# Designs tried in a protein design run: peptides against a protein of PDB entry 6UG1. Part 3

Target 1, 304 residues: chain A of PDB entry 6UG1
Amino acid sequence: SNEERKRRKYFHMLYLVCLMVHGFIRNEWINSKRLSRKLSNLVPEKVFELLHPQKDEELPLRSTRKLLDGLKKCMELWQKHWKITKKYDNVGLYMRTWKEIEMSANNKRKFKTLKRSDFLRAVSKGHGDPDISVQGFVAMLRACNVNARLIMSCQPPDFTNMKIDTSLNGNNAYKDMVKYPIFWCEVWDKFSKKWITVDPVNLKTIEQVRLHSKLAPKGVACCERNMLRYVIAYDRKYGCRDVTRRYAQWMNSKVRKRRITKDDFGEKWFRKVITALHHRKRTKIDDYEDQYFFQRDESEGIPD
Target 2, 301 residues: chain A of PDB entry 6UG1 as posed
Amino acid sequence: SNEERKRRKYFHMLYLVCLMVHGFIRNEWINSKRLSRKLSNLVPEKVFELLHPQKDEELPLRSTRKLLDGLKKCMELWQKHWKITKKYDNEGLYMRTWKEIEMSANNKRKFKTLKRSDFLRAVSKGHGDPDISVQGFVAMLRACNVNARLIMSCQPPDFTNMKIDTSLNAYKDMVKYPIFWCEVWDKFSKKWITVDPVNLKTIEQVRLHSKLAPKGVACCERNMLRYVIAYDRKYGCRDVTRRYAQWMNSKVRKRRITKDDFGEKWFRKVITALHHRKRTKIDDYEDQYFFRRDESEGIPD

## One batch from the design tools (peptide; made by RFdiffusion4, then SolubleMPNN)

Design b2_p26_8_s2
Fold by OpenDDE base, seed 3:
Structure b2_p26_8_s2 (fold): chain B 304 residues (1-304), chain A 26 residues (1-26)
Amino acid sequence: as target 1 above (304 residues)
Amino acid sequence: DELKKKLEKYLKELLEEFKKYLEEEK
C-alpha cells in the first residue's frame, strides 16, 4: 500500500538518523585523551616516523609509500593488540529485514547499550566486536597525530523493498553478512591530496580508491545485510561528511535509487542531518575531496 | 552534553518535518 511505503520511508529515516548519531558518539569516544595515551604506547618510534614522513621534494610518491608502510605496520600492531574478536549477538549494525524489525518490536530485548566506560575498557584490553576493533584502530592512529576518519556504512532497512516477508533463509547468513565491514578507516595523504582507505580488521587491506573499493559488497548474499548507500565519515575535529561517492562505482545509476536522497526533499533533509552532525569549519581537505567527487560524477555520466 | 541535547532536538525537528512531507506525498 501507499501507507506502508510511507511507513517504511519514515522508519528508514529514523533508523538512519539513529545510526549516524551512533557513529558520531563513537567518534567522540575514540577522541578520549585517556585512551589516546594508552594506544600511543603501542606504536614504536620507527612506525611513528613512517606515519609522519618528510615531504620528498623530488618525488612526493616516496612520502606516500612511507605512509602506506607505516599504516601496514599499524595494522600488524593492532592485530597483536586485539586478543578476542567477539561475534555480533545478532546482526550488529548490519541491515535488518522488515520482518526482523516487526518481530523485534514485540521482543522487549533490553538493548544493553554499551557505556563509554565499557567501550574504552574493551578497546584498551583488545576485546570486543569487529566494530569496536576498527574504532580502536582509528583511536590509535589519532593518538599518533594521524588525520584518521572513522567511516561508517549505515545500514537502515531497505525502504525500496516492499515485500511483506523479507525473511533471510540460509546456513551461511552470518558468514556472508560479515564478509564486508560496516566500519573502516580513512587516512589523509597530504602528499597525494587523497584519502587512503584502511580496513584493519575484516579484509585487512589498504587501498587508494580510484573507481571501486574492495570494501564495497559484492554478490547477492553479501548485499542482503550490507548495501552500500550511506558511507559517512567522522573526523577527529567532529566533521561529518557523506563519502558514499568514493565507494560507489554506480552512484547515480544504482545507489541513488536506494537512498532517501533520490528526491529533492530527501536530499534537503539529508543535508540538514549532515549539517547538524558537522561541527567544524570547512578546510582545504574538503575542497580536494569535493573536487574528487565531482570528477567521479562526471566520469560516471548521467544514467540513461 | 549541551551540544548533544541541541543535536537531539534538531534531529527530532528534522524527523517531524520529514514525517509531514511523507504525509503530504501521494
Scores: peptide ipSAE 0.043, ipTM 0.690, DockQ to the pose 0.916; fails the geometry check
Fold by OpenDDE base, seed 2:
Structure b2_p26_8_s2 (fold): chain B 304 residues (1-304), chain A 26 residues (1-26)
Amino acid sequence: as target 1 above (304 residues)
Amino acid sequence: DELKKKLEKYLKELLEEFKKYLEEEK
């Protein structure tokens, strides 16, 4: 019905705000000064120097290569720190079906919210789920004065799915769900004027995204609980930015159709949400990023 | 239009609650 379509759209919007707020809160928690002091001690001086290379005036690419090597070593150090990777409780922050949402509304399941103190302890001990691990990795890089962003792929229910029964066939293995991350890191490369993508936990990869990312879900089974639609970046200064364009190869042709921003109302609404979560002034880094997104939109073209 | 206004109001309220939450954690 038209009513059910409106209901699903509304619920998607509400769920998206809750996810984006969750990302903001986690981004604040990883700015803890106490945590920063502990995590900085994990990074030896030689690795710190690689994270802060001098500008090579002859070949700026050499400085980028040092930064990439420093980030690789930080991933290795992080793997040594992280002792226990817990499985997600149920589906974690992966996408729920409409049926799962309806069933969950009827069940008074007390979601145990992780407290700030418990999060900080988990990161400090190296014990937690993959999301906590990624968030802790971002905290470690920030402790080393690296301009690292927390990235969150927000997974609200698909409001474009109008099927009554949206139950996943029970065989959607936990393995397919967790094949691609929900949280990752971006690091600002001041030499190339680009964000470097870092997945320290799931794929254990560093990439300089050009046209596509390795972190973008591929295949039907993986996309059931992880649809690339809302990739939100939270920086150390409480900036909030939509960076979906970086990770979406087909933003205009495919991804936009699955976003609330497909219509003018949804676009204006989503801009209000971003603005409310964005607590810093614009910088030249934002200008370079917007220019990159513009170039990516032009290069994709309008789908014929 | 009414659903739009209700949603915008609810978002404002959520954001104000979230601001208060951030102020209380200081």
Scores: peptide ipSAE 0.023, ipTM 0.554, DockQ to the pose 0.042
Fold by OpenDDE base, seed 5:
Structure b2_p26_8_s2 (fold): chain B 304 residues (1-304), chain A 26 residues (1-26)
Amino acid sequence: as target 1 above (304 residues)
Amino acid sequence: DELKKKLEKYLKELLEEFKKYLEEEK
């Protein structure tokens, strides 16, 4: 019905706000000074120096290579720190089906919200789910004075899916779900004027994304619970930015159709949500990023 | 925390705008 279409659109919007606020709160928690002091001790001086290379005036790419090597070593150090990777409870922050939502509304299951203290303890001990691990990795990089962002791929229910039953009948549903991350890191490369993508936990990869990212879900089964639609970046200064354009090869032709921003109302609304969560002044880094997004939009063209 | 209060206020405002939008599309 038209009513059910409206209901799903609205529930998607509400769920998206809740996810984006969750990302914001986790981004605040990882700025903990107490956690920062502990995590900085995980990084040897030699690795710290690689994270802060001098500018090579002859070939800035050499400085980028040092930074990339430093980030690789940080990923290795983080793997040594992280002792226990817990499975997600149910689907974690991956996309729920509409049926799962309806069933959960009837079940007054108190979601045990992880308290800030418990989160900080989990990160400090290296015990938690992959999301906590990624968030802790971002905290470690920030403890080393690296301009690292927490990235969240927000997975609200698909309001474009009007099927009555959206149940997922797959024996491998969990494996396919966790194949691609929901949280990752970006690091500012001051030499190339680009964000470096870092997945320290899931794919254990570092990318300088041009047209395509390895973190973008591929295949039907993986996309059922992880659709690239809302990739939100949270920086150390409480900036909030939509960085979906970096990871979406086909933003205009495919991704936009599944976003609330497909219409003018949704665009205005989503811009308000971003503005709400953005608590810093604009910087030259934002200018370089917006220029990159513009170039990527022009290069994709208008979908035929 | 002042940031939390601002966020809670803004979430409330967003929820109110969202309610208004729900009412206007009736």
Scores: peptide ipSAE 0.024, ipTM 0.664, DockQ to the pose 0.486
Fold by OpenDDE base, seed 4:
Structure b2_p26_8_s2 (fold): chain B 304 residues (1-304), chain A 26 residues (1-26)
Amino acid sequence: as target 1 above (304 residues)
Amino acid sequence: DELKKKLEKYLKELLEEFKKYLEEEK
């Protein structure tokens, strides 16, 4: 019905904002001074120096290579720190079906919300789910004065899916779900004027995204609970930016059709949400990023 | 705490605006 379409659109928007606020709160928690002091001690001086290379005026790429080596060593140090990776409770922050949402509304299950103190303890001990681990890795890089962003792929229910039964049956459903991450890191490369993508936990990869990312979900089974639609970046200065364009190959032809921003109302509403979560002034880094997104939009073209 | 309260208030306002919009599109 038209009413059910409106209901699903509304619930998608509500759920999206709850996810974006969750990302904002986790980004605030990882800025803890107490946590920063503990995590800085995990990084030896030689690795700190690689994270802060001098500018090579002859070949800026040499400086980028040192930064990439420093980030690789930080991932190795993080793996040594992280002792226990817990499975997600149910589906974690991956996409729920409409049936799962309806069933969950009927079940007054007390979702035990993780407190800030418990989060800080979990990161400090190296015990938690993959999201806590990625968030802790971003905190470690920030403790080393690296301009690291927390990235969140927000997974609200698909308002374009009008099927009544959307149950996902299968023994491998969890493995397919966790094949691609929901949280990762970006690091600013001041030499190349680009963001470096870092997945320290799931794929354990570092990439300089041009047209394609390894973190973009591929295949039907993986896309059922992880649909690339809203990739939100949270920086150390409480900036909030939509960075979906970096990771979406087909932003205009495929991704936009599944976003609330497919219409002018949804675009204006989503901009209000981003603005409410963005607590810093614009910088030259934002100018370089917007120029990159513009070039990516021009290169994709308008879908026929 | 203050930032969280401001965000929670703004969230409620956005949801109320959107609820009104969905009612007007009826």
Scores: peptide ipSAE 0.025, ipTM 0.664, DockQ to the pose 0.758

